# Ledger of designs, part 33: peptides against a protein of PDB entry 3J47

Target 1, 121 residues: chain A of PDB entry 3J47
Amino acid sequence: IRLTNQLKSLKGLQSKLKDVVEYLDKVINKELPINHTILGKLQDVFNLLPNLGTPDDDEIDVENHDRINISNNLQKALTVKTNDELMVIYISNLVRSIIAFDDLIENKIQNKKIQEQRVKD
Target 2, 26 residues: chain B of PDB entry 3J47
Amino acid sequence: NAQYHLLVKQGDGLLTKLQKYGAAVR

## One batch from the design tools (peptide; made by RFdiffusion4, then SolubleMPNN)

Design b2_p13_4_s3
Fold by OpenDDE base, seed 5:
Structure b2_p13_4_s3 (fold): chain B 121 residues (1-121), chain C 26 residues (1-26), chain A 13 residues (1-13)
Amino acid sequence: as target 1 above (121 residues)
Amino acid sequence: as target 2 above (26 residues)
Amino acid sequence: SAQELLEKLKELE
């Protein structure tokens, strides 16, 4: 049961990581907005990851302890990697929002200047 | 973590400046 | 001025 859950989690994480990378590439290329549903599902997977490493069964064979520690370190490393990817997405969206707002402000300033010139003429 | 917090802080600083500019144009 | 704020934003980009 534990190995099957670890494999399922790893496959799920790998699939989500691929989806995040593909999404990041589309975001970098200015083609698509953030899919909040994908991000929400990714966050749910990460919130479930700590629970996948907790042994529910008291029969800890000593050989399983080293494999659990390696698995936990890998899960932590993968969590950090995905947090870094989510961070890049967040920063990219922030920068896009800033650029779009700057363009909006510049357009408003230009429109105000044109109106002020028309009132003085 | 520290580099992340620095980048987020810089982004928040830019957003705050942008908000102040938007308020001055209104 | 609003223009000075815009110039400072452009310098940060």
Scores: peptide ipSAE 0.254, ipTM 0.843, DockQ to the pose 0.058
Fold by OpenDDE base, seed 3:
Structure b2_p13_4_s3 (fold): chain B 121 residues (1-121), chain C 26 residues (1-26), chain A 13 residues (1-13)
Amino acid sequence: as target 1 above (121 residues)
Amino acid sequence: as target 2 above (26 residues)
Amino acid sequence: SAQELLEKLKELE
């Protein structure tokens, strides 16, 4: 349950992040008008992320585009790293659960054999 | 990536054993 | 039962 919920939450986050990227690409390509409500929520999400060097709003110079790309790449790299770590933890817990189930089945087989021997005596 | 694939392969091996034992308990 | 053990495994996940 806990691990399945973590995996579901991670998959949900991945799907939402993909939808956000697809929306931003459509806005950049001028296929959709800028929705200020969606943009505001995205800004809130970015503000809750550890401040990877958003320059203060007052210097819109062309040098900021490369810094924004580097910041986005670092945020993406941190997100990918975190996702990979969570996936490794998930698989490790799945393997542990399989081992525990294997031991439970073996214990049940042994108990059945003991009961069958007691009925023959 | 390689360690991940090794861990997945180990999990698949355990799953196969589990299926065999599950059939023996039925 | 094998089904009960499967449900316990699901609870551990």
Scores: peptide ipSAE 0.295, ipTM 0.855, DockQ to the pose 0.309; fails the geometry check
Fold by OpenDDE base, seed 1:
Structure b2_p13_4_s3 (fold): chain B 121 residues (1-121), chain C 26 residues (1-26), chain A 13 residues (1-13)
Amino acid sequence: as target 1 above (121 residues)
Amino acid sequence: as target 2 above (26 residues)
Amino acid sequence: SAQELLEKLKELE
């Protein structure tokens, strides 16, 4: 039962990571806006990831040490991967913000030019 | 890591310039 | 000027 739940949780995490990657790809491609709720949930998953490595103390089977090391390495690799994904999201948001501000600035310049022309007439 | 930090630094530089511009246009 | 800041922004893009 515990192993099945761990496997189900891992499959759920894998599915969520796949969904995050797909979402990130859509965000990179400018197809979707960044959803802060998804990012918050992803951060929560990351904060919970260190706790997935606490074996409940009751079955120190020596075979679990290699699986725990592989799981920890995979978890670290997943953490790095999601950090990279969050980074790409951050950069994408930054670029979008820059573009939006550039457009705002251009609009303000145009409005100022129109006002200056109206005052000269 | 280094490329990331470089990209973040470049983005922060752009954001700072953009903020200064936005403040000058206000 | 606002234009000069915009040009400096474009140079960083």
Scores: peptide ipSAE 0.289, ipTM 0.852, DockQ to the pose 0.056; fails the geometry check
Fold by OpenDDE base, seed 2:
Structure b2_p13_4_s3 (fold): chain B 121 residues (1-121), chain C 26 residues (1-26), chain A 13 residues (1-13)
Amino acid sequence: as target 1 above (121 residues)
Amino acid sequence: as target 2 above (26 residues)
Amino acid sequence: SAQELLEKLKELE
């Protein structure tokens, strides 16, 4: 139950992230108008991400396009790292759940054998 | 990526076997 | 049998 719920939640998050990427691609390609409400919510999500070295507000020179690309690359790298960590945690919990269920089944089999022996005596 | 997909497939295989076993013990 | 399924589980560990 807990593991299945975690998997469902992770799949739901993955689907939502895919929908967001698809939406952003359509907006970049000018296929859809910029929805300011969706963009605002995305900005809120990005603002909840650890500030990956916002260059201090004082040097917004146009040459910082490379620094924005570097910060985007760092954000992407941290997103990938976080995804990998969550994935490892998920698999670890899956394996633990499998082991715990195997032990439970073995205990049930042993209890059934003990009951069958008691009925034969 | 490939190792991850392999590990996920192994986990799904184990989960399926575990479900079959749990159904056979009932 | 349930035992045969358990053995197949142990082979995957």
Scores: peptide ipSAE 0.282, ipTM 0.846, DockQ to the pose 0.054

Design b2_p13_5_s2
Fold by OpenDDE base, seed 2:
Structure b2_p13_5_s2 (fold): chain B 121 residues (1-121), chain C 26 residues (1-26), chain A 13 residues (1-13)
Amino acid sequence: as target 1 above (121 residues)
Amino acid sequence: as target 2 above (26 residues)
Amino acid sequence: KAEELLQKLKELE
């Protein structure tokens, strides 16, 4: 039950993220007007992301284009790293749930053997 | 990628064995 | 049968 609910929540988050990407693509392609309320909430989400490339104030002469590409690459790398970490945690919880279920089945078999012995005495 | 798919495949194998065991104990 | 399935689980751990 708990694990199925986590998987359902993750699928729901993935669907919502896909809808946001599709909306942004339609806005970029000028198919839809910019919704300032959605854009503001997206900006808040991006501002809550760790500030990936405040350059230390000592390099005033790298073209703004290369800094944006480096920041986007670092954000992508951290998103991938976070996804990998969440995946490892998810698998670890699956394995722990499997072990706990195995122990429960073993305990049921032992209890059944004890009951069958008590009926023969 | 390959190690991840291997780990998932091992987990699915364990889950399948556990399901068979749970069905045999019922 | 149940003990054989248990042994096959222990071999995977």
Scores: peptide ipSAE 0.274, ipTM 0.846, DockQ to the pose 0.051
Fold by OpenDDE base, seed 5:
Structure b2_p13_5_s2 (fold): chain B 121 residues (1-121), chain C 26 residues (1-26), chain A 13 residues (1-13)
Amino acid sequence: as target 1 above (121 residues)
Amino acid sequence: as target 2 above (26 residues)
Amino acid sequence: KAEELLQKLKELE
């Protein structure tokens, strides 16, 4: 039962990571806005990952120590990769917000210039 | 890490310029 | 001043 749950969780994580990458590519290409639901589900998976590394304190077989270290290294590598993806998303949002504010400010200046010209006429 | 901090610093610089501009348009 | 700040923002895009 435990091995099947780990494989299911890993397949679910791999699918979500693929969806995040595909979403990031669409975001970079300006085709779609950020799906906060994918990010929330990703964060939930990361918060649950430490709990997947603690299966039951029954039976120290010396062969399990290498598998635990490999699992922890893979989990750490996946965590780093996702931190990098979340970072790219954050920066992409920041840049979009900056562009949208710049356009808003330019529009406000143009509106002020038009009002000042109408008061002089 | 270093490339990340550089990119964050560039974003903060842009945000600061945007804030100064928004204050000059008020 | 405001237009010069706008131009410096456009140069950073």
Scores: peptide ipSAE 0.248, ipTM 0.845, DockQ to the pose 0.061
Fold by OpenDDE base, seed 3:
Structure b2_p13_5_s2 (fold): chain B 121 residues (1-121), chain C 26 residues (1-26), chain A 13 residues (1-13)
Amino acid sequence: as target 1 above (121 residues)
Amino acid sequence: as target 2 above (26 residues)
Amino acid sequence: KAEELLQKLKELE
């Protein structure tokens, strides 16, 4: 149950991230008008993320490009670290689920053997 | 990367054995 | 058969 919920939450996050990227690409390509409500929610998500260096469109000076690269590298490093940590947790929970299922099967076999002995007596 | 793929492959092997075991207990 | 699968599981841990 916990593992399935974590996997569902992670898939939901991945789907939402994909929808955000697809929306941003459509806005950049001028296929859709800028929705201020979606942009405001994106800004809130970026403010909750540790310093996603998206330059506000009002200060694209060439000196910010190195800071954007450093911020993108830090964000990429944090994303990779978080992905690796979630992966270790996922595998650890998978192994625990395997052990618990093995013990359950062994208990079912033992209970069946005990019932078959009681029918022979 | 390589250690991760090895660990995933071991987990898939265990899961496959567990599925065969669960089918033999039914 | 079931015990043999259990033993093969223990060898993978």
Scores: peptide ipSAE 0.255, ipTM 0.849, DockQ to the pose 0.052
Fold by OpenDDE base, seed 1:
Structure b2_p13_5_s2 (fold): chain B 121 residues (1-121), chain C 26 residues (1-26), chain A 13 residues (1-13)
Amino acid sequence: as target 1 above (121 residues)
Amino acid sequence: as target 2 above (26 residues)
Amino acid sequence: KAEELLQKLKELE
């Protein structure tokens, strides 16, 4: 029962990670706005990931040491991958913010130019 | 790492220019 | 000054 629940949780995590990657690709492609709530939850999952590597002390079978090292390497690789994904999101948000501010500034210039024309007439 | 730092530095440069511009339009 | 800053933004985009 416990192993089947762990496998189900791992499959659920893998599915969610795939959904996150797909969401990230849509955000990179500007198809969807970035959801800060998803990002925050993802960051929280990452902050909790170091604690997912502490098996509760009651069944360290010595055969698990290589699987734990592979799991820790996979978890480290996943952490690096998501750090890279979060980085791409941050840059995408930065670029989007820059564009939105450029448009806002251009709109302010146009409005100022229109006001200056109205004062000269 | 280096490409990321370059990209972040370019973004910060743009953001700084944008802030200066926003302050000049106020 | 504002237009010159806008132009420098467009050159970086």
Scores: peptide ipSAE 0.281, ipTM 0.854, DockQ to the pose 0.056

Design b2_p13_5_s3
Fold by OpenDDE base, seed 4:
Structure b2_p13_5_s3 (fold): chain B 121 residues (1-121), chain C 26 residues (1-26), chain A 13 residues (1-13)
Amino acid sequence: as target 1 above (121 residues)
Amino acid sequence: as target 2 above (26 residues)
Amino acid sequence: KAEELLEKLKKEE
């Protein structure tokens, strides 16, 4: 029962991570806006990841050392993957901020030209 | 790691320039 | 001033 629940949780995490990657690809392709709720949930997962790497030293038999190393390597790989996803989101937000700023500048230049025309008439 | 830090540094440089420009346009 | 700063941003990209 515990192993099946852990495997189900891991499959659920893998599916969610795949959905986030697919969402990020759509964001890179400018097809969708960034969902701040997904970003907040990824940050929460990342903040919880250090706590998953500390099994309390008091109850795991020496035969699990290889499984613990595999779990820690998988957790480290998931942490690296989450960092890469957060970076892609950061860059995507940066690019959107640049575009929104360019549009703001263009709007300000147009408004200034309209005011200069109204002062010349 | 190094390419990541370079890309983040470039992004932060662009963001800082954008913020300075936005403050000069305000 | 605004356009000149935008042009500097474009040259640094």
Scores: peptide ipSAE 0.287, ipTM 0.859, DockQ to the pose 0.051
Fold by OpenDDE base, seed 3:
Structure b2_p13_5_s3 (fold): chain B 121 residues (1-121), chain C 26 residues (1-26), chain A 13 residues (1-13)
Amino acid sequence: as target 1 above (121 residues)
Amino acid sequence: as target 2 above (26 residues)
Amino acid sequence: KAEELLEKLKKEE
């Protein structure tokens, strides 16, 4: 049960990380507009990742290792939660931008139709 | 996860349609 | 053409 739950959580994390990479590739390829707020928060996540991966060589204190591992696991969990919240905010802003652009296109079509009618009168 | 991926896929579908529509109005 | 694309948009929602 415990190992199966850890493997399921790790697969979920891997899937989310893949979705973030695919999004970043679309932004790099100019298929999507750059959202500076998301990019800044992704940079914050990447700046926190090195603090999860350097065991500083040199100091044996077995009592600090459990607190550092718990703090790093909590920081990692908070980072993942923050990234999920930012991604929801992003999609919400993307959907709002899509709606606003659709309304702008509809207004442009209506204005063209009104001009074509005025040239026939 | 699954609901989020579904929402992303719907957003990408809308964006692609919007781009095609914008190209047809130019 | 533009109206047909709008109608296809409306059918997927």
Scores: peptide ipSAE 0.271, ipTM 0.852, DockQ to the pose 0.062
Fold by OpenDDE base, seed 2:
Structure b2_p13_5_s3 (fold): chain B 121 residues (1-121), chain C 26 residues (1-26), chain A 13 residues (1-13)
Amino acid sequence: as target 1 above (121 residues)
Amino acid sequence: as target 2 above (26 residues)
Amino acid sequence: KAEELLEKLKKEE
């Protein structure tokens, strides 16, 4: 139950993230008008992401394109790393649930054997 | 990707066996 | 039957 709910929540988040990407692509392609409310919420989400591309150093000039690409690559690398960590946690919880269910079944067998012995005495 | 799918498939195999066993104990 | 399924589970680990 708990693992199935977590997997369902993760699938729901993935679907929602896909819908956001499809919306952004339509806005970029000028197929839809820019919705300022959606853009504002998306900006809030990006502002909650760690600033993975503030170089500590005061130079205001003109290389913003390579810095944006490096920041996007680092954000992508951290997203992949976070996905891998979440995957390991998911598998670990799956294995723990399997072990706990195996122990529960073994306990049920032992209890059944004890009851069958008590009925024969 | 392939190792992940293999690990998920192994986990699904264990879950299926565990479900069959749980149904046989009931 | 249940014990035989448990032994098959143990043999695949």
Scores: peptide ipSAE 0.286, ipTM 0.852, DockQ to the pose 0.049; fails the geometry check
Fold by OpenDDE base, seed 5:
Structure b2_p13_5_s3 (fold): chain B 121 residues (1-121), chain C 26 residues (1-26), chain A 13 residues (1-13)
Amino acid sequence: as target 1 above (121 residues)
Amino acid sequence: as target 2 above (26 residues)
Amino acid sequence: KAEELLEKLKKEE
């Protein structure tokens, strides 16, 4: 019973992580706008990940050391991958904000030129 | 890390120029 | 003045 519940919870976590990756891919491909609330929650999950992988050091039998090292290396690799993904998202937002502001400025210049022409007629 | 900080600095430079342009159009 | 600033931004891309 307890082992079956842990396996079910792990499968649920894996499904949610897949949904997050699919969302991030759509944001990178400009198919969806970036949701800052989702990004904040992802950052919180990553800040908690180092603490989720440390079972208290008081009962480590020597036979589990290789499995723990593999898990820690995988967790570190996943953390790096997600930091890179969050970085790409940040840059993509910065570039979109720059383009939108450039377009706003050009529109303001054009509107000013139109007003100056109307005052000369 | 160093490439990330370089890219962030470049983005901040563009944002600062954009703000100066927006103030000059105002 | 504004157009000259836009042209400077375009030259840095």
Scores: peptide ipSAE 0.278, ipTM 0.859, DockQ to the pose 0.047

Design b2_p13_5_s4
Fold by OpenDDE base, seed 3:
Parts: structure tokens; C-alpha cells; sequence
Structure b2_p13_5_s4 (fold): chain B 121 residues (1-121), chain C 26 residues (1-26), chain A 13 residues (1-13)
């Protein structure tokens, strides 16, 4: 029962990670705005991942040590991949916020210049 | 790691300049 | 003037 639940949780995580990659590609291509709800759910999944990898301390043979090390290396590689993805999202949001703020400032300067011309006429 | 920290630091510097400008335009 | 210079410095990055 425990192994089947771990495998189901891992398949669920893999499916979620794929959906995130597909969403990231759409965000990089400027086709969609970032959904903060998806980002929050991803962070929650990552905070739960370290706790899903604790096998109870029950005696299992030396042949499982290599499979556990491969699983831990794969989990680390998946964690690094998702950290890189979250970083690209963060930078993309920062750049969009900067551009939107610059446009707002330019608009305020133009409005002030138009008001100063109307007071001189 | 180093390239990431440099990019984050550059973004934070730009954000700080924008905040100072927005405060001076108010 | 100082506002326009700060805007130009933002557009150049």
C-alpha cells in the first residue's frame, strides 16, 4: 500500500511539473500572464517533497541503497530544474513590472509637460 | 550560481531606480 | 531636467 501511494504521488508530481513547464513556455513566449495560484501550488508541492522521501527505518537490503541514491539524485535534479523554472518566472515578472512602471512614468511626464504648456498659453 | 546572483542584483538595482523615480514623480 | 535624465537612464538599460 505505501509503495503504491508513493508511486501515485510521484506520478502526480511529474504530471504537475509537466503542466508547469508547458505554462512556463507560454509565459516566456508572452502568450499568457503568470498565474500566481499555479506558482503557490508548486511551492507547496516543493515544500512537501523533502517529507515524501523519508522511508521508515525498516531494514531493506544493500541493493536498495543504489536505487535510493539514484532516486535522491533524480529528486535533486528535479528540484534544481524546478528552481531554474521558478527563477525564469520571477525574472519574467520583474522585467514586465519594470516595463509597465517605465511606461507609467513616461505617461506622467507627458501629462505634466502638456499641463505646463497649457499654463503658458 | 554566480551568474544568477548577478542577474538578481541587476534586477534589484533597476527596481530600486524605478522606485526612486516613481517617488520623485509623485 | 533631473526627471528626464533618470528616465533616459532607465530606457538605456
Amino acid sequence: as target 1 above (121 residues)
Amino acid sequence: as target 2 above (26 residues)
Amino acid sequence: KAKEELEKELLEK
Scores: peptide ipSAE 0.294, ipTM 0.860, DockQ to the pose 0.055; fails the geometry check
Fold by OpenDDE base, seed 1:
Structure b2_p13_5_s4 (fold): chain B 121 residues (1-121), chain C 26 residues (1-26), chain A 13 residues (1-13)
Amino acid sequence: as target 1 above (121 residues)
Amino acid sequence: as target 2 above (26 residues)
Amino acid sequence: KAKEELEKELLEK
């Protein structure tokens, strides 16, 4: 019963992580807006990840140590991958902010030209 | 790491310029 | 003046 519940919880976590990756991909592809609340929760998960890799030493058979090291390396690689995805999201937001700024400059230049034309007439 | 920090620093510089301009346009 | 200089510096990039 306990092992079946742990396996079910792990499968649930894996599904949620997949949904998060799919969400991040949609945000990168500009299909969805960036949700700051989701991003903050992801950052919190990353800050907690170093602590999730310490199972209490009291019941781990030596044969699980290699699987745990592989899992920790995979989790570290997934952490690096998501840090790279967060970086791409940050860059995408910067680029969007720059574009919106360029549009604001253009609008201001146009408004100034319209005012200068109205003063000359 | 170094390229990431350079990119972040460049982004922060642009964001600061953008904020100064946005405050100036108001 | 400082607005216009900042606009110009952003347009040059």
Scores: peptide ipSAE 0.294, ipTM 0.860, DockQ to the pose 0.047
Fold by OpenDDE base, seed 5:
Structure b2_p13_5_s4 (fold): chain B 121 residues (1-121), chain C 26 residues (1-26), chain A 13 residues (1-13)
Amino acid sequence: as target 1 above (121 residues)
Amino acid sequence: as target 2 above (26 residues)
Amino acid sequence: KAKEELEKELLEK
């Protein structure tokens, strides 16, 4: 019963992580806008990940040490990959915000020039 | 890490310039 | 004038 529930929870986590990756790929490909609430929750999950991988060290038989090291290396590699993905998303948002603001300013300058011409006529 | 911080710092510099421009256009 | 110079400086980067 307990092992079956742990396996079910792990499968549920794996499915959610897959959905997150698919969402991030769509955002990178400009198919969807970035949701800041999703990004904040992802950052919180990553800050908690170092603590989720430490079962208290008081009962680990020497035969489990190799499996734990492989799991920790995979978790570290996944954390690095997601940090790089979040960085690309952040930069992509920054660049889009800069372009949109530049266009807004140019539009404001043009509108001001049009108003100044109308006052001279 | 260092390249990431450099890129973030460059982005913050652009954002600050953008804010100054927006204030000068108002 | 000052607005146009700031716009040019933004476009050059």
Scores: peptide ipSAE 0.290, ipTM 0.859, DockQ to the pose 0.049; fails the geometry check
Fold by OpenDDE base, seed 2:
Structure b2_p13_5_s4 (fold): chain B 121 residues (1-121), chain C 26 residues (1-26), chain A 13 residues (1-13)
Amino acid sequence: as target 1 above (121 residues)
Amino acid sequence: as target 2 above (26 residues)
Amino acid sequence: KAKEELEKELLEK
């Protein structure tokens, strides 16, 4: 139950993130007007991401395009790392649930054997 | 990718065994 | 018997 709910929640988040990307692509392609409310919420999400490119305060001039690409690459690398960590946690919880269910079944068999012995005595 | 799919396949194999065992205990 | 065989097959992997 708990793992199935977590997987369902993660799939729901993935679907929602895909819908946001598809919306942004339509806005970039000028197929839809810019929705300021959606952009504001998206900016809030990006502001909650660790600033992966605080430029040390000393270069204010002209290389903004390469810095944006480096920041995007670092954000992508951290997103991949976070996905890998979440995957490891998911698998670890799956394995723990399998072990706990195995132990529960073994305990149920032992209890049944004890009851069958008590009925024969 | 391949290691992940292998690990998922191993987990599915364990889940299937566990389901068969749970059905045989009932 | 069949439960014990399934338990062994679970423990062997």
Scores: peptide ipSAE 0.278, ipTM 0.846, DockQ to the pose 0.049

Design b2_p13_6_s1 (from b2_p13_6, 9 letters changed)
Fold by OpenDDE base, seed 3:
Structure b2_p13_6_s1 (fold): chain B 121 residues (1-121), chain C 26 residues (1-26), chain A 13 residues (1-13)
Amino acid sequence: as target 1 above (121 residues)
Amino acid sequence: as target 2 above (26 residues)
Amino acid sequence: KAEEQLEKIKKEL
């Protein structure tokens, strides 16, 4: 019973991870707009990933250690690169939202001035 | 790390205010 | 009302 439940949970996690990859591929291909809520949840998932690159300093075999360290350093470098790309996208969207908001403010102020002039004439 | 989390938190606060304003302007 | 909310948001930018 316990082992069968662990296997079922692991298969469920694998299916969800596949759905996330398929979603990211659609966003990269510009088939879907970037959803900020999904992006935030993905950042949380990457921050909750245990550091796949703390070698516990306990002695086991130098030849397996180099391949595991290279894989862990590559995974860490890919995680950092992904986090930096997501941060640039987030800041870019924030700046665009601020500019669009400033333009909307200015348009409202101008419309109010035009209405106040029409009431004085 | 701490500066990044502060920047993200500040940006999320701003985005929430922009959304509330955009809803009040409609 | 909308203008006062606008001015509050502008002060926090």
Scores: peptide ipSAE 0.296, ipTM 0.851, DockQ to the pose 0.062
Fold by OpenDDE base, seed 5:
Structure b2_p13_6_s1 (fold): chain B 121 residues (1-121), chain C 26 residues (1-26), chain A 13 residues (1-13)
Amino acid sequence: as target 1 above (121 residues)
Amino acid sequence: as target 2 above (26 residues)
Amino acid sequence: KAEEQLEKIKKEL
């Protein structure tokens, strides 16, 4: 019973992580806008990940050391991959903000030219 | 790590310039 | 003035 529940919870976590990756790929491809609430929750998950990988050191039989090292290396590789993904999202937001600002300035310049013409007529 | 922090710092510098200009255009 | 400020930002990008 306990092992079956742990396996079910792990499968549920794997499904949610897949949905996050699919969402991030759509955001990178400009198919969806970035949701800041999702990014904040991802950052919180990453800050908690170092604590989720430390079972208290008081009962580690020597035969489990190789499986724990493989799990820690995979977790570190996943953490690096998601840090790179968050970086791409940050840059993509910065570039979009700069473009939107350039368009706002050009619109303000055009509106000013139209007002100056109306005062001369 | 160092390249990531440099890129973030450069982005924050651009965002600060953007904010200063947005305030001057108002 | 606004056009000159925009041109300064474009040169710093």
Scores: peptide ipSAE 0.313, ipTM 0.859, DockQ to the pose 0.053
Fold by OpenDDE base, seed 2:
Structure b2_p13_6_s1 (fold): chain B 121 residues (1-121), chain C 26 residues (1-26), chain A 13 residues (1-13)
Amino acid sequence: as target 1 above (121 residues)
Amino acid sequence: as target 2 above (26 residues)
Amino acid sequence: KAEEQLEKIKKEL
């Protein structure tokens, strides 16, 4: 139950994130007007991300394109790292659920043996 | 990507088995 | 019956 709910929540988040990307692509392609409310919420999400490249305060001129690419590459690398960490947590919870299930079956077998002995005495 | 999807698919398969057997033991 | 179900689970793992 708990693991299935976490997987369902993660799939729901992934679908929602895809819908946001598809919306942004439509806005970039000028197919839809810029919705300031959606943009504001998206900015809040980006502001909650760790600042991936505070420029050290000493170069204010002319390479905004390479900095955006480096920031995007670092965001991508952290997204991959976060996905790997979430995967390890998922596997760990799966293994714990299997062990807990094995223990539950063993406990049921033992309880059944104890009941069968008590009925024979 | 492919290895990740394979691992998730295997995990979902195990979880489905675990759920079916948990229901059969109840 | 329960032990036989457990053994089937172990064979499918």
Scores: peptide ipSAE 0.312, ipTM 0.851, DockQ to the pose 0.064
Fold by OpenDDE base, seed 1:
Structure b2_p13_6_s1 (fold): chain B 121 residues (1-121), chain C 26 residues (1-26), chain A 13 residues (1-13)
Amino acid sequence: as target 1 above (121 residues)
Amino acid sequence: as target 2 above (26 residues)
Amino acid sequence: KAEEQLEKIKKEL
C-alpha cells in the first residue's frame, strides 16, 4: 500500500512537471501569457529542490544509491534545463518590454508632431 | 553560470533604463 | 528630450 501510494504520487509529480514544461514551451512560443504566480511557484520549487535530494539515510540499500545518483543527476539536469527555460522567458519578457517601450516612444513622438503642427496652423 | 549572470545583469540594466524612461514619458 | 533618450537607449542595445 505505501509503495503504491509513493509510486502514484511520483507519477502525479511527473505529470505535473510535464504540464509545467508544456506550459513553459507555450509561453516561450508566445501562445500564452506568462503567469507570474506559476513562475513564482516554479522558483520556489527550485529553491526547495536541493533539499528534496536528501532522502533520510535510514533505509536505502546500496543498489539504490547508483539509481538515486542517476536520478539526482537527471533531476539536476532537469533543474538546469528549467533554469534555462526561465532564462529564455526572462529574455522574452525583456524583449517584449523593449518593443512596448519603442511603441510608446513612437506614439509620444507622433503626438508631439501633431501638437507642433496644430500650433503652426 | 558566469554567462547567465552577465545576461541577467545586462537585462536588469536595460529594465532599469526602460523604467527610468517610462517614468520620464509619463 | 524624449527622442534623445531613445537614441541613447538604441545605442546601448
Scores: peptide ipSAE 0.328, ipTM 0.864, DockQ to the pose 0.052

